# Peptides against a protein of PDB entry 6MBK, part 70

Target 1, 240 residues: chain A of PDB entry 6MBK
Amino acid sequence: GFEMVNFKEEGFGLRATRDIKAEELFLWVPRKLLMTVESAKNSVLGPLYSQDRILQAMGNIALAFHLLCERASPNSFWQPYIQTLPSEYDTPLYFEEDEVRYLQSTQAIHDVFSQYKNTARQYAYFYKVIQTHPHANKLPLKDSFTYEDYRWAVSSVMTRQNQIPTEDGSRVTLALIPLWDMCNHTNGLITTGYNLEDDRCECVALQDFRAGEQIYIFYGTRSNAEFVIHSGFFFDNNSH

## One batch from the design tools (peptide; aimed at target 1 M58)

Design b2_p29_4_s4 (made by RFdiffusion4, then SolubleMPNN; from b2_p29_4, 9 letters changed)
Fold by OpenDDE base, seed 4:
Structure b2_p29_4_s4 (fold): chain B 240 residues (1-240), chain A 29 residues (1-29)
Amino acid sequence: as target 1 above (240 residues)
Amino acid sequence: SLFPIERGITLEEFREQQKLLDKIFEEEE
């Protein structure tokens, strides 16, 4: 009922291949297809995860490393998904000096500086970990772990991380949701939820979409600063 | 019922992640 298309200005998105009615369940993604903290624990990263405090404490960082490991694995189940991800981003971590200067006039500047500092610290920390930790030897990152790699992974997770329930529903965890996360943003209501009974993400159509139309979702209430930090742009039709 | 999913995280959640990282690094120093 939909296909991935590269739209002008908006980049990749989903296009309806048939008419989709409002509130129709047109897209679902089972947990097994998600990149989650749990899948990270169950991957080649698992041994290191079990011994690294930061990976354990910060699911977003765990996902970043998971993403890097899977990207470096030719036979990874998520290769098709990873190949759809941007090779670079227009988020602040990729900003040129002039773009950063422009941010000085915005409320995002302090958060951006914090992100710069923290990302650098993370990289330095994990570079050392990868070089010295015994369980890092089997990681595909052992001989190739650059700041650019890390920046990409962090940015990928930053722009695509979602909160979902754990399998037992007892806690909230983080996940990348393939295919669904290709939907671009529009004003509206949240139309995606996690179905614990069927253990899958479910997305219903925000509105009627005709065949050939781009399928949009409402990301949630976001400030312009959030869009700058997480998406590198201001949403024109954003009410905040 | 479904657990609602917002695409991405909020600025506040982002800041919380940054603060948590800072805390972890401070504790290790």
Scores: peptide ipSAE 0.558, ipTM 0.917, DockQ to the pose 0.852
OpenDDE base, seeds 1, 2, 3, 5: peptide ipSAE 0.549, 0.546, 0.535, 0.544; ipTM 0.915, 0.914, 0.911, 0.915

Design b2_p29_5 (made by RFdiffusion4)
Pose (drawn by RFdiffusion4):
Structure b2_p29_5 (pose): chain A 240 residues (1-240), chain P 29 residues (1-29)
Amino acid sequence: as target 1 above (240 residues)
Amino acid sequence: TELIPVLRPTAEDYEEWDERLDELFEELE
């Protein structure tokens, strides 16, 4: 019912190949396909996750390393997902100095500075950990772990991650949801939820989509400052 | 069937995560 298309404005997204009515359940993704903090713990990253206090406290950082470890693993279950991810992003981590300079004197620039400093500090910290700590000597990253790798991983996570209930429903965790996460944003209401019975992520159409029209979802009630810093885009006419 | 909304992190989430990350780095110094 859909195909991948490279749109000028939003980059790659989903386009309808048939008419899709509003409220139609048109997209579902089972839990097995998701990359989660739990799957990160049970992966080759597990030995380091158990020893490193930062990875235990910061599931988003755990997902970034999970993404990097699997990217460096030729036989990873998630290779189809990793190979279709973007190679670059428009998060401020990628901005030139003069591009950030336009934000001087604004409310938003402080968070740009924090993002930069946090990412650089994390990279330097984990570079040292990976090169020296025994619990990381079997990681794929010991051979090569560049700043570009880390910038890409945290940008991948911040622009795509989601909160989902745990398999039991009593807790929440962070996850990457393949296929569905290719939908771009438009104004509207959240129409994506997690179905605990079928154990899958389900998305109903936000609005009618005719064949040939791009399929959009509503990402959330976030400001443009949030969209730029954490999602890497500015949304014209953001009603929120 | 009841569904639980899939949510993306908000500014509040990022602020709380930044504070927690700073405390961890101070303690590990």

Design b2_p29_5_s1 (made by RFdiffusion4, then SolubleMPNN; from b2_p29_5, 12 letters changed)
Fold by OpenDDE base, seed 2:
Structure b2_p29_5_s1 (fold): chain B 240 residues (1-240), chain A 29 residues (1-29)
Amino acid sequence: as target 1 above (240 residues)
Amino acid sequence: MKLVPVRRLTAEDYKEMEKLLEELFEEEE
């Protein structure tokens, strides 16, 4: 048992409503609830996806557009999830001039500039595609595709996308995992695995959690620099 | 059956993605 809570310093997270023991399976998310490259292909984005090489090759971009399309769809199944996402991020795409200046003395500046350049280039490319491609007419974002929208979607995906197996387990794909990604990060071991037999993500507790405690998980090994660039925050207790 | 680890992407993953994207843009331009 857990509940969504807005924590003062960390924002939204999950809090245990009962005692949870280490290695206890406390959370699972079936594939049908995930936002994946496959669900993008099966959505209103599908026709455009099938005719754009970049969308086909870049799963992260496909997820970004999928997220935008679903956000613009009032009846989207993922509306409850999308509404929990931040409206803006602390990622480089949202940095002010002073923040960029601060990073100029660090190695991270190169990654910041790279994100700016690449995201702008993507937007320019897809703006043209959306304006000219016949299959783009069906997209809810056809007449409202701004850089701010794209920046938000890219940042949402960048901070939350995960690698999971395809349904048949033959390949890997990218996914946003609702509910699960509400857990804030801590150091430790990966305790989330995909169960192909039951076709679901399964998360076991990293440690004992008492009722009322925030539940933390380990998303993967990252340096503090990587957290800044791709997650938008520092983790002081990061062992890497 | 063994579970397949679920993880967020790493910096290395993103570097590879950036390289791929650059190649794709060069082909489309």
Scores: peptide ipSAE 0.544, ipTM 0.918, DockQ to the pose 0.858
OpenDDE base, seeds 1, 3, 4, 5: peptide ipSAE 0.547, 0.554, 0.534, 0.559; ipTM 0.920, 0.921, 0.916, 0.923; seeds 1, 3, 5 fail the geometry check

Design b2_p29_5_s2 (made by RFdiffusion4, then SolubleMPNN; from b2_p29_5, 10 letters changed)
Fold by OpenDDE base, seed 4:
Structure b2_p29_5_s2 (fold): chain B 240 residues (1-240), chain A 29 residues (1-29)
Amino acid sequence: as target 1 above (240 residues)
Amino acid sequence: MELVPVLRPTREDYQAAQELLDKLFEEEE
């Protein structure tokens, strides 16, 4: 019922190939296709994850590293998805000097500088970890971990991370949802939920879409906090 | 079956995450 299209101004998006009615389930993504904290733990990152307190505590950072590892892996299952991700983002980490100067007259400057500082601190920490930790030796990013890489990864996660239930529904975890997150944003109601019985994300149409129209979804209200802090933390006492 | 909403982290989640991260860094330094 839809196809991936590169729209001139909006970049990649989904276009309806048939008429889609409002509230119609037009898109679903099984858990196995998601990039999650759990998939990170089960990847080449797993051994390092199991021994790094920050990775364990910060699901968003775990996803960022998972994304970097998979990007650096030619045979990654998620390569098709990763290739659709923007190379740059409209986030403070990508602001030019002139933009930052312009923002000095606004309250946003504090948030911008905070994000720069925080991201740099994280990078410095993990650079050291990657260089020194035994379980980092097999990571595909071992010899190629730049600030630009990290900036991209955390920005990707910041702009695309979603809260979903764990497989047993007992906890909340974080996920990137391939294909679904290709839908460009519009205003409206959240029309995406997780079906635990079928173990999949389900998206219903926000409105009627005609064949040939771009499909838009509502991700929720964006907050300024997204520009300051990358969310998603939990301690998994059952992690091994 | 009731679907579990798929949501973005809240502002409070971001703030809490930052606070936790700061603490973790302090402990590692």
Scores: peptide ipSAE 0.388, ipTM 0.872, DockQ to the pose 0.657
OpenDDE base, seeds 1, 2, 3, 5: peptide ipSAE 0.393, 0.359, 0.373, 0.373; ipTM 0.873, 0.864, 0.873, 0.868; seeds 1, 5 fail the geometry check

Design b2_p29_5_s3 (made by RFdiffusion4, then SolubleMPNN; from b2_p29_5, 13 letters changed)
Fold by OpenDDE base, seed 3:
Structure b2_p29_5_s3 (fold): chain B 240 residues (1-240), chain A 29 residues (1-29)
Amino acid sequence: as target 1 above (240 residues)
Amino acid sequence: MKLVPVRRLTREDYEKARELLEELFKEEE
């Protein structure tokens, strides 16, 4: 019912190959296809994960490293997904000097500096970990871990991570949802849920889409980073 | 069956994560 298309200005997205009606279940993604904290733990990153408190406590960082490890693995199951990800982002971490100068007169400048500083600090910490920790020796990024790599991974996760239930539904975990996150964003209602019985994400159409039209979905309340990407602005208050 | 909502993290989520990270860094230093 849909196909991946590289749209001129929006990058990769999904296009309907047939008419899709509002509320129609047109897309589902089984858990086994997701990049989750659990899949990170079960990957080559697992041994290091088990020894690093920050990775254990910060699922988003775990996902970032999971993404980097899989990207560096030629035979990774997620290579097709990773190849669809942007090579760079419009997040504050990528702001150029002129953009930063412009923001000096705005409230956003503090957020930009904070995010940059924090990310740099994280990189420095994990660079040392990767260089010195025994369980890091088997990581494919052992000899190639740059700030640019980390910035990319963090930005990817920041813009794409989702909360989903654990398998038993007792807790929440973080996940990147391939295929689903290829849909570009529009305003509307959340039409994605997790089906625990079938152990899959399910997305119903926000509206009618005709064959040939791009399929848009609503991810929910955007972070400031997403607002920058989509609107070019930071917002002081983001309603939930 | 009722589906569990799937959503992106909110600004509040990021703020909480940032606070946690700062705490963790202090513990590791």
Scores: peptide ipSAE 0.348, ipTM 0.830, DockQ to the pose 0.664
OpenDDE base, seeds 1, 2, 4, 5: peptide ipSAE 0.339, 0.340, 0.338, 0.323; ipTM 0.827, 0.823, 0.816, 0.803; seed 5 fails the geometry check

Design b2_p29_5_s4 (made by RFdiffusion4, then SolubleMPNN; from b2_p29_5, 11 letters changed)
Fold by OpenDDE base, seed 5:
Structure b2_p29_5_s4 (fold): chain B 240 residues (1-240), chain A 29 residues (1-29)
Amino acid sequence: as target 1 above (240 residues)
Amino acid sequence: KELIPVRRLTREDYEAAEKLLEELFEEEE
């Protein structure tokens, strides 16, 4: 009941192809389609993951490397999804000098510098790992691991990663949710849940959508500052 | 059917992650 559309102002989003009623289950994504820490472990990244303590401890970084490896793999199952991702983001890692100058007068500047510093540190660490670790030789990014690549991957994960349960529901893991994360954000309530019985993410409509209308979802309550830092989105009527 | 809410990470989640990463780097240096 929906299709991917490139909207003029919002970029890529989902458009209803039929009338969708509020609370109707219109979108579901099985676990097997998700990019998760588990899928990272089961990928070409697995051997390196098993030997690097930072990858093991930091699910977000594992996802970032998973994303880079899959992007560099022509036959990756996730190529269609990866091709829908922005080539650049409105996150602090992409801020120009003028944007940074503007933020110098705000409380966000500390977070911006911290994120930049931390990301650079991560890159330096993993650059060395990729150059020296035996299991890195199998990675498709071995000879082409740039800061730009890492910045992109980190930003992609930062803006899109979600918490979902493990298969048995005993723990929480991190996931990128293809197709679902193409929905642009609006104010409202969380309408996405994980169904452990069917092992899938389920999204119900926040409101009625007519055929031809863009489908919006609510990703969570955040301040504009938080959206800038973590999502790259602005919401003018953000009362939070 | 009881669904488990799917949410994006919050600021608190990122702050916790940054702290953890700093600790990990200190241990590796």
Scores: peptide ipSAE 0.500, ipTM 0.902, DockQ to the pose 0.883
OpenDDE base, seeds 1, 2, 3, 4: peptide ipSAE 0.484, 0.483, 0.496, 0.473; ipTM 0.888, 0.890, 0.899, 0.893; seed 2 fails the geometry check

Design b2_p29_6 (made by RFdiffusion4)
Pose (drawn by RFdiffusion4):
Structure b2_p29_6 (pose): chain A 240 residues (1-240), chain P 29 residues (1-29)
Amino acid sequence: as target 1 above (240 residues)
Amino acid sequence: SETLPTITFPDGKERPAVERYLAPVPDID
């Protein structure tokens, strides 16, 4: 019912190959396909996750290393997902100095500074941990772990991650949801939810989509400062 | 404990809503 298309404005997204009515359940993704904090713990990253306080406290950082470890694993279950992810992003981590300079004197620039400093600090910290700590000597990252790797991983997480209930429903966790996460954003209401009975992520159409029209979802009621800093885009006519 | 908001689907059943979760990059200091 859909195909991948490289759109000028949004980059790659989904386009309808048939008419899709509003409220139609047109997209579902089972839990097995998701990359989660739990799958990160049970992966080759597990030995380091159990020893490092930072990875235990910060599931978003745990997901970034999970993404990097699997990217460096030729036989990873998630290779189809990793190989279709973007190689670059428009998060401010990628901006030139003069591009950030336009934000001087604004409310938003403080968070740009924090993002930069936090990412650089995390890279330097984990570089040392990986190169010296025994619990990381079997990681794929020991051979090579560049700043570009880390910038890519945290940008991949921040522009795509989601909260979902745990498999039991009593807690929440962070996850990457393949296929569905290729939908771009438009104004509207959240139409994606987690179905605990079928144990899958389900998405109903936000609006009618004719064949040939791009399929959009509503990401959330975020400001443009949040969209730029954490999702790497500015949304014209953001009603929120 | 934290919970997620819910939404009601056409089948009348409620689902935990899934949205892009835009949390700041954490400081590790």

Design b2_p29_6_s1 (made by RFdiffusion4, then SolubleMPNN; from b2_p29_6, 13 letters changed)
Fold by OpenDDE base, seed 3:
Structure b2_p29_6_s1 (fold): chain B 240 residues (1-240), chain A 29 residues (1-29)
Amino acid sequence: as target 1 above (240 residues)
Amino acid sequence: MQTLPTITMPDGKEYYAISLDLQPIPSIE
């Protein structure tokens, strides 16, 4: 009922191939298609994950490394998804000097610097881990792990991660949701839920879409990161 | 333990709401 299209101005998105009615379940993504902390643990990254305290404590970093490992694997199941991801992002990690100068008069500058320093420190740590840890020898990124790689991976996760339940519903985990995250954003209400019984993400249409129209969804309230990126402002209590 | 918000889907059932979580990755220090 939809196809991937490169739209003018908006870039890649989903276009309806048939008429879709409001509240119609038009898109679902089973857990097996998601990139999750669990899939990271079950991948080539698993042995290292089991031995590194930071990977265990920080699911977002685990997802970042999962992305890097799968990107470096020609036969990865997620290659089609990974190839749809941007090569660069509008996150502070990619800010140019003029953008940083603009933010110097705002509270956002401290967060920009913090994020940059944190990411650099994380990279330095994991560079050493990858070079020295025995379980890192099996990773496809063993001989090719640059800051640019890491910056891309963490930016991908920061801009695309979602909270979903574990299979048994007992805990919350992190996931990247292929195909679904290609929808461009519009104002509205959340129309995506996780169906634990069928173990899949389900997205229903926010409104009627005619064949040929772009499908939009509402991803939620704007975060501080979005305000920094788009407005150069930071709100201490802004949450989503 | 962290809980997820819920939404009522068109089928009348409650599901965990999925929203984009735009957060920076914290320091490891």
Scores: peptide ipSAE 0.404, ipTM 0.871, DockQ to the pose 0.661
OpenDDE base, seeds 1, 2, 4, 5: peptide ipSAE 0.381, 0.394, 0.382, 0.400; ipTM 0.862, 0.865, 0.861, 0.868; seeds 2, 4 fail the geometry check

Design b2_p29_6_s2 (made by RFdiffusion4, then SolubleMPNN; from b2_p29_6, 13 letters changed)
Fold by OpenDDE base, seed 1:
Structure b2_p29_6_s2 (fold): chain B 240 residues (1-240), chain A 29 residues (1-29)
Amino acid sequence: as target 1 above (240 residues)
Amino acid sequence: MKTLPKITMPDGKEYYAISRALLPIPSIE
């Protein structure tokens, strides 16, 4: 019903190969295909995770490291997904001086500096951890862990992370949802839910899509400022 | 215990709503 396409200006997205009707379940992703905090714990990162308080406390950072480790692993199950991720992002961590100046008149400027400062501090911390911690020797990051790597991973997680229930539904965890997150954003309503019984994400069509049209989804209620900060998106018609 | 918002899907059942999480990058103090 859909195919992956590299769209001009938008990057990778999904295109309908047939007519899809509104509310039609066209996409589902089982938990086993997700990159989660749990999958991070079960990966080569596991030993370090078990010994580092920050990784344990901050699921998003755990996902970032998980993403980096898998990217560095040629045989990673998630290589096809990782290859679809942008090499750079339009997030504050990538803003140039001119872009920052443009935002000086908005409250976003404070968040931009905060993100940059926090990310830099995190990198400095983990650089030391990777260099000194015994369990870091098993990571493919041991000899190559740059700020650019970390910035990319954090930005990837920041723009794509989702909250999903744990398998038993008792807690909330973080996940990257391959294939699903390839859908670019449009205004609308949330049309994706987690089916705990079948243990999968389910996405229904926001609207009718004709064969050949790009499939868009609504990522959630956000202001333009929040989109800029967290996703790099901006809409002229701010309906949020 | 953390809770997620629910949505009613077209099949009439309730699911956990999936949206991209807007989580700030925490500071390390």
Scores: peptide ipSAE 0.447, ipTM 0.877, DockQ to the pose 0.847
OpenDDE base, seeds 2, 3, 4, 5: peptide ipSAE 0.438, 0.447, 0.433, 0.425; ipTM 0.875, 0.879, 0.874, 0.871; seeds 3, 4 fail the geometry check

Design b2_p29_6_s3 (made by RFdiffusion4, then SolubleMPNN; from b2_p29_6, 9 letters changed)
Fold by OpenDDE base, seed 3:
Structure b2_p29_6_s3 (fold): chain B 240 residues (1-240), chain A 29 residues (1-29)
Amino acid sequence: as target 1 above (240 residues)
Amino acid sequence: METLPTITFPDGKERYAISLALLPIPSID
């Protein structure tokens, strides 16, 4: 019912291949296709995860390393998804000096500096871990772990992570949702939910889409400041 | 324990609402 297309202004998005009616369940993604903290624990990263306090405490970092390990694995199940991810982001970690200067008069500057500082410190820590920890030897990134790699992975997770329930519904975990996160944004209501009974993400159409039209979804209400901090872009209807 | 918000789908059943989670990059020290 849809296909991935590179749109001129919006970049990659989803286009309807047939008419889709409002409220129609047109897209679903089973848990087994998600990149989650649990899939990270069950991957080659698992042994290191079980012994590193930071990976255990910070699910977003666990996802970042999971993403890096899978990217470095030619036979990874998620290679098709990873190849759809941007190679660079407009997040603060990629800001040029002029962009940082623009923010100096805003409250956002403190958050930007914190991101720079925290990311650098995390990289330094994990660089040492990867070089010295016995369970890091089997990681595909063992011999190639740069700040650019880490910056990319953190930015990918920061811009795409979602909260979903664990399989038993007892806890909240983090997930990247392949294919679904290719949808571009529009104003509206949240039309995506997790169906725990069927153990899948489900998206219903916000409106009617005709064959050939781009499919848009609403990812949530955010201020311009929040988008700058987390995604590096502004929406016209958002305030600073 | 953190709980997820729910939404009612067209079929009348509830789902856990999914939206992008804007989380800060936390300090490790």
Scores: peptide ipSAE 0.516, ipTM 0.897, DockQ to the pose 0.865
OpenDDE base, seeds 1, 2, 4, 5: peptide ipSAE 0.508, 0.512, 0.489, 0.499; ipTM 0.894, 0.893, 0.883, 0.889

Design b2_p29_6_s4 (made by RFdiffusion4, then SolubleMPNN; from b2_p29_6, 11 letters changed)
Fold by OpenDDE base, seed 3:
Structure b2_p29_6_s4 (fold): chain B 240 residues (1-240), chain A 29 residues (1-29)
Amino acid sequence: as target 1 above (240 residues)
Amino acid sequence: METLPTITFPDGKEYPAISLAMLPIPSIE
């Protein structure tokens, strides 16, 4: 029903291979294919996770390390997904001096500086942990953990993390959703939900898509400031 | 405990709504 395509203007996205009608269930992703805090706990990162309070308290950081560990693992199940991720992002952590200067005139500047400071401090902390903690010895990133690696992982998670229910639906956890997150954004309504009975994310079409057309979804209402902080760009229909 | 908003699908069933979570980078200090 769809294929991954590199669009000239928008980068990677999904293209319909057949006509898709509005409200048609065209895409679903089972939990087993998601990168979650739970899958991080069940990975090679598990032993370290169990002994590091920051990893336990910060699900997004746990996902970042999970992403790094899987990227460094040639036989990782998620290699095909990871290879589709950008090598660099437009997030504040990648901003050039001119972009930072532009933001100095906005309310976002404080948050940008906080991101820089916090990310640097987190890296310094975890660099020491990876070098000294016994359970870090088996991590595939043990001998190669740079700030650039961490910046990339944090930015990947920041731009792609979703809140999903746990298997029993009793709690909320964080997840990266492969394939689904390849859809580019358009204005509209949320058309993705989690089917707990079948334990999968389900996406229905926002509108009719003809064969050959790019498939868009709505990721939610955000201000321009929030887009800058979390996605690195402005959206015309959002306020600053 | 935190709960997700719900959406109604074309089949009439309600599901937890999935959208990108905009969470800041936390301070460790």
Scores: peptide ipSAE 0.379, ipTM 0.860, DockQ to the pose 0.857
OpenDDE base, seeds 1, 2, 4, 5: peptide ipSAE 0.371, 0.376, 0.370, 0.367; ipTM 0.856, 0.856, 0.855, 0.853; seeds 2, 4 fail the geometry check

Design b2_p29_7 (made by RFdiffusion4)
Pose (drawn by RFdiffusion4):
Structure b2_p29_7 (pose): chain A 240 residues (1-240), chain P 29 residues (1-29)
Amino acid sequence: as target 1 above (240 residues)
Amino acid sequence: SSPFMESRTPVLRYYFDEDYETEILDEFA
């Protein structure tokens, strides 16, 4: 019912190949396909996750290393997902100095500075950990772990991650949801939820989509400062 | 609001907390 298309404004997204009515359940993704903090713990990253206090406390950073480890694993279950991810992003981590300079004197620039400093500090910290700690000597990253790798990983997580209930429903965790996460954003209401019975992520149409029209979802009630810093885009006419 | 969302747990985009990351880095890095 849909195909991947490279749109000028939003980059790649989903386009309807048939008419999709509003409220139609048109997209579902089972849990097995998701990359989660739990799958990160049970992966080759597990030995380091158990020893490193930062990875235990920061599931988002755990997901970034899970993404990097699987990217460096030729036989990873998630290779189809990793190979279709973008190679670059428009998060401020990618901005030139003069591009960030336009934000001087604004409320938003402080968070740009924090993002930069936090990412650089994390890279340097984990570079040292991977090169020296025994619990990381079997990681794929010991051979090569560049700043570009880390910038890409945290940018992939921040622009795509989601909260979902745990498999039991009593807790929440962070996850990457393949296929569905290719939907771009428009104004509207959240129409994506997690179905605990079928154990899958389900998305109903936000609005009517005719064949040939791009399929959009509503990401959330975020400001443009949040969209730029954490999602890497500015949304014109953001009603929130 | 969609009736579909009455029976489903919303999937929410999680955004990094830069202050929280700074505190954790000061403590453990």

Design b2_p29_7_s1 (made by RFdiffusion4, then SolubleMPNN; from b2_p29_7, 16 letters changed)
Fold by OpenDDE base, seed 1:
Structure b2_p29_7_s1 (fold): chain B 240 residues (1-240), chain A 29 residues (1-29)
Amino acid sequence: as target 1 above (240 residues)
Amino acid sequence: RYPFMETTVPVLHSLPDLEREEKLLDEYA
């Protein structure tokens, strides 16, 4: 077993409640619990999605809007998950001027500027869409779509989106994986796979964890620039 | 990857393709 804990230095993470052995399947998340591009299509966002080429072409944006719509919906199935998300991020979209200036000495600066520009352009586009499109009238964000909301959603998705197979396994789609994404990152091997037969994400323990220890997983090889974009800092143990 | 995971599709964190996004925004926005 495991529990969600707020660690002083790392924020929220998962802690083992018993000894977990390496390679033990300790966590699984069925597709029905995931926030996916498909669940976005099947939500109140569906009609707008079907008519907007950007939403159709960019799954991360579809997830961002899906997240905003669900956050604004008191009866959303994902409310417990959404409430665990940070209200703000230390990612580049939240950087102050001095932090951006520091990045000018790094290889990440180009991507940071691109991300900022893209996010601003997306917001401007969708602000107009939400104000004018007939299918936007029923969206819970119709009268409450700020850049701060959009920045939060984009940052939430950027930091947490994962590639998973579609239900039929024919394509790759994007998903937010509740509970699993609470694990903090460490170096190692990929220990999470999607089981199409059981239609679930499966995570096995990277190493032995004792009761009371934080459970870490490896989210994949990241460059220093990717760590800055993802986490707002260079990962100290990043050997890649 | 761990060998026992070979029967599953790897779940990987993905960052946005910023260049692709820029091109799409230029086309549609």
Scores: peptide ipSAE 0.538, ipTM 0.911, DockQ to the pose 0.845
OpenDDE base, seeds 2, 3, 4, 5: peptide ipSAE 0.524, 0.515, 0.523, 0.522; ipTM 0.902, 0.889, 0.898, 0.902; seed 4 fails the geometry check

